# Designs tried in a protein design run: peptides against a protein of PDB entry 2N1D. Part 53

Target 1, 169 residues: chain A of PDB entry 2N1D
Amino acid sequence: EVKVKIPEELKPWLVDDWDLITRQKQLFYLPAKKNVDSILEDYANYKKSRGNTDNKEYAVNEVVAGIKEYFNVMLGTQLLYKFERPQYAEILADHPDAPMSQVYGAPHLLRLFVRIGAMLAYTPLDEKSLALLLNYLHDFLKYLAKNSATLFSASDYEVAPPEYHRKAV

## One batch from the design tools (peptide; made by RFdiffusion4, then SolubleMPNN)

Design b1_p15_5_s4 (from b1_p15_5, 8 letters changed)
Fold by OpenDDE base, seed 4:
Structure b1_p15_5_s4 (fold): chain B 169 residues (1-169), chain A 15 residues (1-15)
Amino acid sequence: as target 1 above (169 residues)
Amino acid sequence: DPLGKLIEKEAEEAA
């Protein structure tokens, strides 16, 4: 098993996100005001601007691409709560060719990192590549934590209408 | 909901 450590700053948000949707019956507003693509792009640009020798641009780009790919693959099948399924179905119907990284935002992206460790365990990566990837994944998570005030907000959620409840439950 | 359980567990470990 590959362990991906979630920053302590973000763990409470995972609970809040879960609570907003599963208990309060709210939905994250879609399409996201800041989608996963933009978050990843901002991260890549941030890493580039830092000028750190440890920040290899090619490595950052690979990590960004990897995160995006994993997100797009896993969102629909593994990152959604049951209550969110009707919303997802609507998104697919309205935007059949759009990758979910262009629709969803930070909260769902964060959920990926709860699951990604298990997926990486089945990925044929050599030890060096895996270690590097993990380092950047943790680095990215720290980036999310640093920007959590702007990326994670309950105001991005809204109470689902009654007609939605009838579809979801 | 397996995702919910994992998320809750992650948060509980940090609390």
Scores: peptide ipSAE 0.029, ipTM 0.610, DockQ to the pose 0.759
Fold by OpenDDE base, seed 1:
Structure b1_p15_5_s4 (fold): chain B 169 residues (1-169), chain A 15 residues (1-15)
Amino acid sequence: as target 1 above (169 residues)
Amino acid sequence: DPLGKLIEKEAEEAA
């Protein structure tokens, strides 16, 4: 088991996100005003601007690319609640060629880090390699926590219309 | 493994 530690500042948001969708029957507004691509781009620019010797530019780029790819692969099958399935189907119909990282935003991106540990556990990584990846992932999560006020808001959700509610289980 | 390239580059840099 690979443990990806979610910052304490973001743990309550995961609960709120779950509550908004599953209990309050709300949906995150799509396409996101700030999508996953833009969040990752901002992170990369932030890391590059700091000029820290501990931050290799190529490493930041690879982390961004990797997170993006994991997100695009896992969003549809691993990161959605049942109530969100009809919305996802509509997105696929309206944007058949768009990666989900251009459609979804911070809340769904955060959900990735709840699941990514299990995926990494099936990769043949030695302890040093795993520690390296975890350090980068935790660094990104720290960035999300630092910018949580602008990235996570209940106002980005809307009550699903009656016709949608009939489509959802 | 989407993060495999990072591992490979880090390994090469460390060698």
Scores: peptide ipSAE 0.084, ipTM 0.747, DockQ to the pose 0.026
Fold by OpenDDE base, seed 5:
Structure b1_p15_5_s4 (fold): chain B 169 residues (1-169), chain A 15 residues (1-15)
Amino acid sequence: as target 1 above (169 residues)
Amino acid sequence: DPLGKLIEKEAEEAA
C-alpha cells in the first residue's frame, strides 16, 4: 500500500477528534467556520507567495483540486464515524447541491489523509508520479501542522442534543 | 467503524 505519513503533531488530534465524537458524543459544528475549500485556497495562495522553483503553480492547483475531489467523494462514505451519520443526512437534506468541501472543515479533511493512501494504491500512477504526488500531500500535511492551532480546536465541537442521541442510537 | 479502527490503531502506535 501507499503510505501517507501524518505529521506527529497532528496524530494526537486524530485521537482527540475520535474521542470527541465517539466517546463524548459531540459533533463538529456545521457548516464549518473555515471549510475545506478555504483551507485549500489558503494553501494554494501560501505556495504561490513563497514562489519556490520546485513548486509550479499549476501543479499545486492540480493537487488542491485532487484533494478536494477525493474529499467530496469520500466524506460521506469513508470519513464519518457512525455517530456523525444523522448530522450528515441533515446536511444533505438542507444543502443537497453543496459539495461537502464547502460544509466540513479541517478535522474531516485530516481524516482523509488517514485513508487516502489506500485509495492511491489503486491509481495508475508510475513511481515518479506517485512520488511527486506524495511529496505534495506531505507538504500539505506539513502546512496543516503549521496552522494546527487555528485549524483544529475542541471548541469547534458541541455536545449533541438528546434528540440527536435518540436518532443516532 | 472502519475509520474508527484505523484511528484506534494509530493511537496505539503513538502511545
Scores: peptide ipSAE 0.032, ipTM 0.648, DockQ to the pose 0.652
Fold by OpenDDE base, seed 2:
Structure b1_p15_5_s4 (fold): chain B 169 residues (1-169), chain A 15 residues (1-15)
Amino acid sequence: as target 1 above (169 residues)
Amino acid sequence: DPLGKLIEKEAEEAA
């Protein structure tokens, strides 16, 4: 198994996210105010602006593209809690051709990194390439941690209405 | 919820 280390700063948020949805019966507001596409774009631009010669621009772009692809593939089947399924169904009905990276935001993106390690274990990458990829993934997670105050907020959630509860149960 | 359990475990391992 490939271990993707979640920054300590973000681990409490994962718990809060889980609690908001499963215990408090809240839903993340969709479409997200700041969606995954935007977050990844900001990260890429951030990396470019830093002028770090050690990180190749093409590599950052590939990592961003990869994260986006993984997210879009895994969101519906791997990253949602049971309580969120009716909401997801509604999103699919309203936006049938939209990638989920344009709908969902930071909390769900962070959930990806809890699962992505297992997926990477089946990716045909040599040790050197895998290490490089992991470095970029960890770098991105570090970016999320740095911007956690703006990316992760309980105010982005709202109590689901009674009619939703009936659908979810 | 399996995802929730994994998330909690991840957080608890650091505590």
Scores: peptide ipSAE 0.027, ipTM 0.612, DockQ to the pose 0.727

Design b1_p15_6_s1 (from b1_p15_6, 6 letters changed)
Fold by OpenDDE base, seed 3:
Structure b1_p15_6_s1 (fold): chain B 169 residues (1-169), chain A 15 residues (1-15)
Amino acid sequence: as target 1 above (169 residues)
Amino acid sequence: DPLGELIEKVAEEAE
């Protein structure tokens, strides 16, 4: 098993996110004001503005691309609570060709890192490459923690209407 | 393990 450590600053948000959806029956507003693509782009630019080497820049871009791909693959099957399924179905109907990284935002992106460890355990990476990847993933999580005040807010959620409740668990 | 407990909750509610 590959262990991905979530920063302590972000753990309370995961609980709040879970509570907002499952207990309070709220939905994250879609499309996100700041989608996953934008968050990853900001991170890449942030890294490039600091200790930039050609190799490091390439590595950051590859990591960003990888996170994006994993998110787009896993969102529909691994990162949604049951209550969010009707909303996801509506998004697919309205935007069938749009990657979910252009629709969803920070809360769902954070959920990825709760699950990604199990997926990486089956990825054919050598030990050195895996360690490097994990370092970047943890670095990205630190970035999310640093910007948590702007990325994670209960105000991005709203109470689902009664007609939605009839469709959802 | 607080994270493990959270993962358990997420896994329970997620499809």
Scores: peptide ipSAE 0.120, ipTM 0.796, DockQ to the pose 0.134
Fold by OpenDDE base, seed 4:
Structure b1_p15_6_s1 (fold): chain B 169 residues (1-169), chain A 15 residues (1-15)
Amino acid sequence: as target 1 above (169 residues)
Amino acid sequence: DPLGELIEKVAEEAE
């Protein structure tokens, strides 16, 4: 298995997110105030502003595109708790053509990195390419950690209404 | 929830 290390600063958030959804029966407010597309764009711009070479910028863009694609592929099948399934169904009904990276935000994006390692294990990448990718993924995670105060907040969640609770038993 | 199982592992590491 390919191991993607989650920054220690973000591990508590993963737990809080899990608790908010599964135990407190809350839902992340959708569409996200700051969606995955925006977060990735900010990261790319951040990297570009740091005086990177053209080649490095290209690599960042490729990584961003990859993260986005992985997120969009995996969100519905691997990144949701059971309690969130009715909400997801509603999102699909309301936004059938929208990629989930335009709907969901930082908490769900962070969940990707809990699962992405297993997916990368099946990706036909050579050792060098995989190492490079992992470095960028870790770099991105560090970026999330750096901006965690603005990206992750329990105030972005709300208690699901009773009618939702009945759907999501 | 397979995701939940992974998060539980994360929780154990975080605690």
Scores: peptide ipSAE 0.265, ipTM 0.860, DockQ to the pose 0.744
Fold by OpenDDE base, seed 1:
Structure b1_p15_6_s1 (fold): chain B 169 residues (1-169), chain A 15 residues (1-15)
Amino acid sequence: as target 1 above (169 residues)
Amino acid sequence: DPLGELIEKVAEEAE
């Protein structure tokens, strides 16, 4: 298997995120104030500002594009709790052509990295390419950890209305 | 839940 290690700083957030949704019956406010696209853009700009070579810049862009694509593919089928499904259905109805990376934010993006390892295991990548990819994924996760105070907050969640509970069966 | 089992593991590690 492909192991993607989540920084210790972010593991508690995954638990809190799970608790907010499944136990407290809250929903992440959508559309996100800072969506996945913007987070990835900020990361790319951050990396570019650190004096990377041209080759490294291209690599960052490819990694960002890859993360975005994986997120958009996996969000609806692998990154949502059961309680979030009605919300997702509403988003699809209101914005049928919008990529989910423009709607969802940091918490759901972090969930991707819990699942992405298994998916990468079935991707035909050579050992060297896989190692490079993993390095960038871990680098990105560390970036999320360093910016966790602004990216992850319980205040971005709200109690689901009563009518929503009837839909969430 | 697709994340349920994985989050349980994360929760155990976070304790």
Scores: peptide ipSAE 0.040, ipTM 0.711, DockQ to the pose 0.602; fails the geometry check
Fold by OpenDDE base, seed 5:
Structure b1_p15_6_s1 (fold): chain B 169 residues (1-169), chain A 15 residues (1-15)
Amino acid sequence: as target 1 above (169 residues)
Amino acid sequence: DPLGELIEKVAEEAE
């Protein structure tokens, strides 16, 4: 397995997110006020503003594209708690052609990095390429940590209504 | 829940 280190600053949030959904029976408000696409765009612009070369800019764009693709592929099957399934089904019904990166936000994006390491283990990358990718992933996670105050908030969640509970059981 | 199990491990590390 490929080890993707989650910043210590973000580990408590993963726990809080888990608690909000599974124990407190809350749901993240969808569509997200700031979706994954926007977060990735902000990151890319942030990196470009720091004076990167053309080659580095290209690499950032590729990493962003990769993260987006992984998220869109994995969200429905790997990144949701059971309690969130009815909400996801409603999203699919209402927005069948929308990529989930345009619907979901930072909390679910962070969940990706809990799972992505195992997925990367199945990707045929040489040692050097893998190291480079990991560096970018860790850099992105560092970015999330730096902006955690604006990206992660319990106020983005709401108590699921009684009718939702009936669907969830 | 596989995700929950992973987060539970994170919780153990965070506590």
Scores: peptide ipSAE 0.265, ipTM 0.856, DockQ to the pose 0.652

Design b1_p15_6_s2 (from b1_p15_6, 8 letters changed)
Fold by OpenDDE base, seed 5:
Structure b1_p15_6_s2 (fold): chain B 169 residues (1-169), chain A 15 residues (1-15)
Amino acid sequence: as target 1 above (169 residues)
Amino acid sequence: DPLAELIQQVAAEAE
């Protein structure tokens, strides 16, 4: 299995996110104030501002596109806790044609990287290509860690109403 | 919860 290392700074957040949802019965506010699309765009622009060549910029765009695709494919089936299922169903009903990268935000995006390693194991990439991809993924994770103060906050969650609890059980 | 289990594993790992 391909291992994608999560920055140590973000590991506690994964636990806090889990706690907020599963134990405190809170939900991430949707649609996200800053969605996955926006986060990825900011990252791409950040890399561009660092003076990358055209080829490197193209590579970053491809990585961003890949992350977005993985997120949109995996969100509903792999990245949600059981308590979040009713919320997801409501989102699908209200926004049937919207990709989830336009609805969800940083916490769920971070969850992707807990799972993405296993998925990459099934991707037909040679060793060199895989190493390059992993470098970009780790670079992106470093970016998330650098901006964690603005991307990850318990204030983005809210206590689910009693009506929601009845639907979630 | 499979996701929860994975996150706990990640949290337990040291880099």
Scores: peptide ipSAE 0.335, ipTM 0.868, DockQ to the pose 0.689
Fold by OpenDDE base, seed 1:
Structure b1_p15_6_s2 (fold): chain B 169 residues (1-169), chain A 15 residues (1-15)
Amino acid sequence: as target 1 above (169 residues)
Amino acid sequence: DPLAELIQQVAAEAE
């Protein structure tokens, strides 16, 4: 398998996110105040502002596009807890044509990196290309860790209303 | 929950 290392700073957040949803029965507020598209855009701009070469800028853009694609494909089937499924159904009904990267935010994006390694294992990439991709993924994760104070907050969650509990598994 | 299991594994690695 392909291992994507999660920064130590973000590992506790994954647990907190899980706890908020599954044990405290809270939901991340949607649509996100800062969606995945915005986060990726900020990252790309951050990298570009550091004086990268044209080739590096191109690589960053490709990585951003790839992360977005993986997120949009995997969100509904791989990145949600059971308790979140009614919320997802409501989002689909209200925003049928919107990619989930425009709806969801940092917590769900971080969940992607828990699962993305397995997906990359089935991607026909040569060793050099895979290593390069992994380097950028880890770089992005470091960016998330650096900005974790603004991207990850329990205040972005709220207790699900009683009517939601009746729908939830 | 498969996702939860993976998260717990990640947490265990941090311990």
Scores: peptide ipSAE 0.328, ipTM 0.869, DockQ to the pose 0.766
Fold by OpenDDE base, seed 2:
Structure b1_p15_6_s2 (fold): chain B 169 residues (1-169), chain A 15 residues (1-15)
Amino acid sequence: as target 1 above (169 residues)
Amino acid sequence: DPLAELIQQVAAEAE
């Protein structure tokens, strides 16, 4: 098994996110004010500003591209709670060709890292490449933790309207 | 909810 460690600072947020959706029947506001694409772009720029070499910059870009791809593939089938499915259906209807990385934000991106390890276990990477990838994934998670105050907020959620509740049951 | 279960597992883990 490929283990992707979630920073301790972000574990409570995963629970809060679950609680907001499943128990409090709230929805993350979509489209996100800061979508996954923007978060990844900010991370890449952050790494660039730290004085990375050309090779390091290339590696970061590849990792960002990979995270984006995994997110877009997995969001609809792996990263949503049941209560969120009507919202997802509405998003697909309103934005049929938009990648979900342009619609969803940090909470759903964080959910990816709960599942990505299992997916990486089936990815044909040698040990060295996998270790490098894992290092970048952990580095990105540390970035999310560092910026958690701006990326993760209950104010980005709202109580679902009564008509939505009827759809979700 | 399988996702919820995984989240709870992650939350329960100690570093």
Scores: peptide ipSAE 0.329, ipTM 0.867, DockQ to the pose 0.682
Fold by OpenDDE base, seed 3:
Structure b1_p15_6_s2 (fold): chain B 169 residues (1-169), chain A 15 residues (1-15)
Amino acid sequence: as target 1 above (169 residues)
Amino acid sequence: DPLAELIQQVAAEAE
């Protein structure tokens, strides 16, 4: 398994996110006001504006594309709590061809990095390439931490209606 | 919930 370290600033949010959904029975408002696509785009623009000339083996755009792809593949099977599954089913019914990176936002994107290490363990990358990728992933997580005040908020959640509870765990 | 368990582990991990 590949270890991806979560910034200390974001660890409390992971707990709050879990609490909002599992214990308080709330749902993240979908579609997200700021979806994963836009977050990744902002990151890419941020990196370009900083003029970073280090590590040219992995382009920022390729990393962004990779994160997006990983998110879209893993969201439905790896990144949802049981309580969120009826909501996900509704999203699929309403938007069958839309990538989930256009629907979900920062909280679910952060969950990706809790699971991505196991996925990377089975990715055919040499040690050097893997190290470079990990550096970018950690750099992106630092970006999320820096912008956490605007990306993570309990106000983006809402109490699920009674009819939702009847079909959810 | 397996995801919840991982989240709790991450949150409890000292860096």
Scores: peptide ipSAE 0.332, ipTM 0.866, DockQ to the pose 0.680

Design b1_p15_6_s3 (from b1_p15_6, 8 letters changed)
Fold by OpenDDE base, seed 5:
Structure b1_p15_6_s3 (fold): chain B 169 residues (1-169), chain A 15 residues (1-15)
Amino acid sequence: as target 1 above (169 residues)
Amino acid sequence: DELEKLILEVAKEAE
């Protein structure tokens, strides 16, 4: 198994996110005011501003592209709680061709990293490439932790209306 | 729910 360590600062948020959705019956406001695409773009720009070489810039872009791809593939099938399914269906109906990285935000992106380790275990990567990828993934997670005050907030959630509850049972 | 299971495992590590 490939181990992807989530920063200790972000572990409580995963629990809060779970609680907001499953126990408090709230929904993350969609479309996100800051979507996954923008978060990844900000990260890439942040890395580029730190004096990276062309080779390092290329590597960052590849990692960002990979994270985006995995997110868009996994969101609908692996990163949603049952209570969120009606909301997802509405999003698909309203925006059938939009990638979910343009709709969802930081909380759902963080959920990806709970699963990404197992996914990478089935990806044919040599030891050196895997180590490099893991370093970037951990670096990105540290970036999320550093910006957690602006990326993760319970105020981005709202109580689902009664008619939604009937659809979610 | 596999996702819930995984989150709760992370929660256990955080506690």
Scores: peptide ipSAE 0.374, ipTM 0.882, DockQ to the pose 0.787
Fold by OpenDDE base, seed 2:
Structure b1_p15_6_s3 (fold): chain B 169 residues (1-169), chain A 15 residues (1-15)
Amino acid sequence: as target 1 above (169 residues)
Amino acid sequence: DELEKLILEVAKEAE
C-alpha cells in the first residue's frame, strides 16, 4: 500500500467533518460555494506564481488533472458517509452529467486523500514517478492546510431537514 | 462504514 500522509493540521478536520454529518446529522451545502475545480485551479495558479519552470508547470497541471479525475471517479462510491447518500442521489437526479468536482468542495476533496493511497498502489508507475506524484500530492495537502481557514468551516454545513431524516437510513 | 473507519484511523495517528 502507498501511504499518503495527511497534515496534522487537517486530521482534526476530518474528525469534525465526520462528526457534523454522522453524529450531528448535518449536510455540506451543495453545490459548494467553492468547488473542487476551483480549489485545484487556485492551487495551480498558486504554484505558477511561485516562478516554476515550464516543466514544473506542466507537472502541476497533470497532477491537478489527476486529482480531479480520481475525485470524480471515487466520490460517489468511496467518499460519502451513509447519511449523505440521499443528498448525492438528489444531485445526480438534478445534474446527471455534471462532474462531482463541480458540485462538491474541500471537505470531500480531503476525504479523497484518505483513500487515494490504496488506489495508487494499483497504478502502474515506476518508483521515481510514484515518488514525484506523492511529492505533489503532499504539496497539495500542504496547500490545503495553509488555506484551511477559508476551505474548511462548519458554517458550510446545515442541519438536515426532517424530511431528509425520513429518507436517510 | 469503511470511510468512517479510515477517518478514525487517520485521526488515531495524530494522538
Scores: peptide ipSAE 0.372, ipTM 0.881, DockQ to the pose 0.767
Fold by OpenDDE base, seed 1:
Structure b1_p15_6_s3 (fold): chain B 169 residues (1-169), chain A 15 residues (1-15)
Amino acid sequence: as target 1 above (169 residues)
Amino acid sequence: DELEKLILEVAKEAE
């Protein structure tokens, strides 16, 4: 089993996000003001500014690329609540060729890390590579926690209109 | 909803 631990600072946000969508029937505003691509880019730049070696910089880039790929693959099928599916369908219709990492933001990115552990369990990686990957994933989560005040806000959500509720049956 | 179940499990760990 591969377990990815969510920082304690971010666990309450997962609940708030769930509550906003499922119980309050709100939707995250799309396209995101700060999308997943930009968040990952900021993280990579942050790591590079810390004086890392060339090898460490290369590793960061690979991790960022991997997170982006996993997000784009998993978003539609694994990271959405039922209430969000009509919104996703609309996004696909309007932007059929756009990666979801360019549309969605921090809340949905955080949801990835609730599911990514199970996916990694079936990924053929040697023990050393897996350990390194896990270290960077946890490092990235710590980065999200440090910047949580700007990345996670209920003000980025809005009440779904009545016509949306009819589609979300 | 599998996602909901997983989120709530994480929430329980935070309590």
Scores: peptide ipSAE 0.374, ipTM 0.881, DockQ to the pose 0.752
Fold by OpenDDE base, seed 3:
Structure b1_p15_6_s3 (fold): chain B 169 residues (1-169), chain A 15 residues (1-15)
Amino acid sequence: as target 1 above (169 residues)
Amino acid sequence: DELEKLILEVAKEAE
């Protein structure tokens, strides 16, 4: 198993997100005001603006691309609660050719990191490459934590309408 | 849900 540590600052949000969806029967507003693509782009630009001379910084774009790919592959099958499935179906109908990284936002992106470690365990990466990747993933999570006030908010959720509730529950 | 299980496991690490 490859362990990806979630920052302590973000663990409560994972619970809040779960509670909003599963217990309060709310939905994250879609399409996201700030989608995964935008978040990743901001991170990449942030890293580049820091002026780091570390050679590892040249891999930022590749890491961002990788995160995006994993998110797009895993969102529909692994990152949704049961209550969110009807919404996802509607999204697919409304945005049939759009990657989910252009639709979903920070909360769902954070959910990826709960599962990504297990996925990486089956990825044929050499030890050095894996270590580097993990460093970037943790660095990205730290970035999310640093910007959590703007990325994670209950105000981005809304109570599902009665019609939806009847379909999902 | 498997996701719920994993999220709650992560939450327990913070307790």
Scores: peptide ipSAE 0.370, ipTM 0.881, DockQ to the pose 0.763

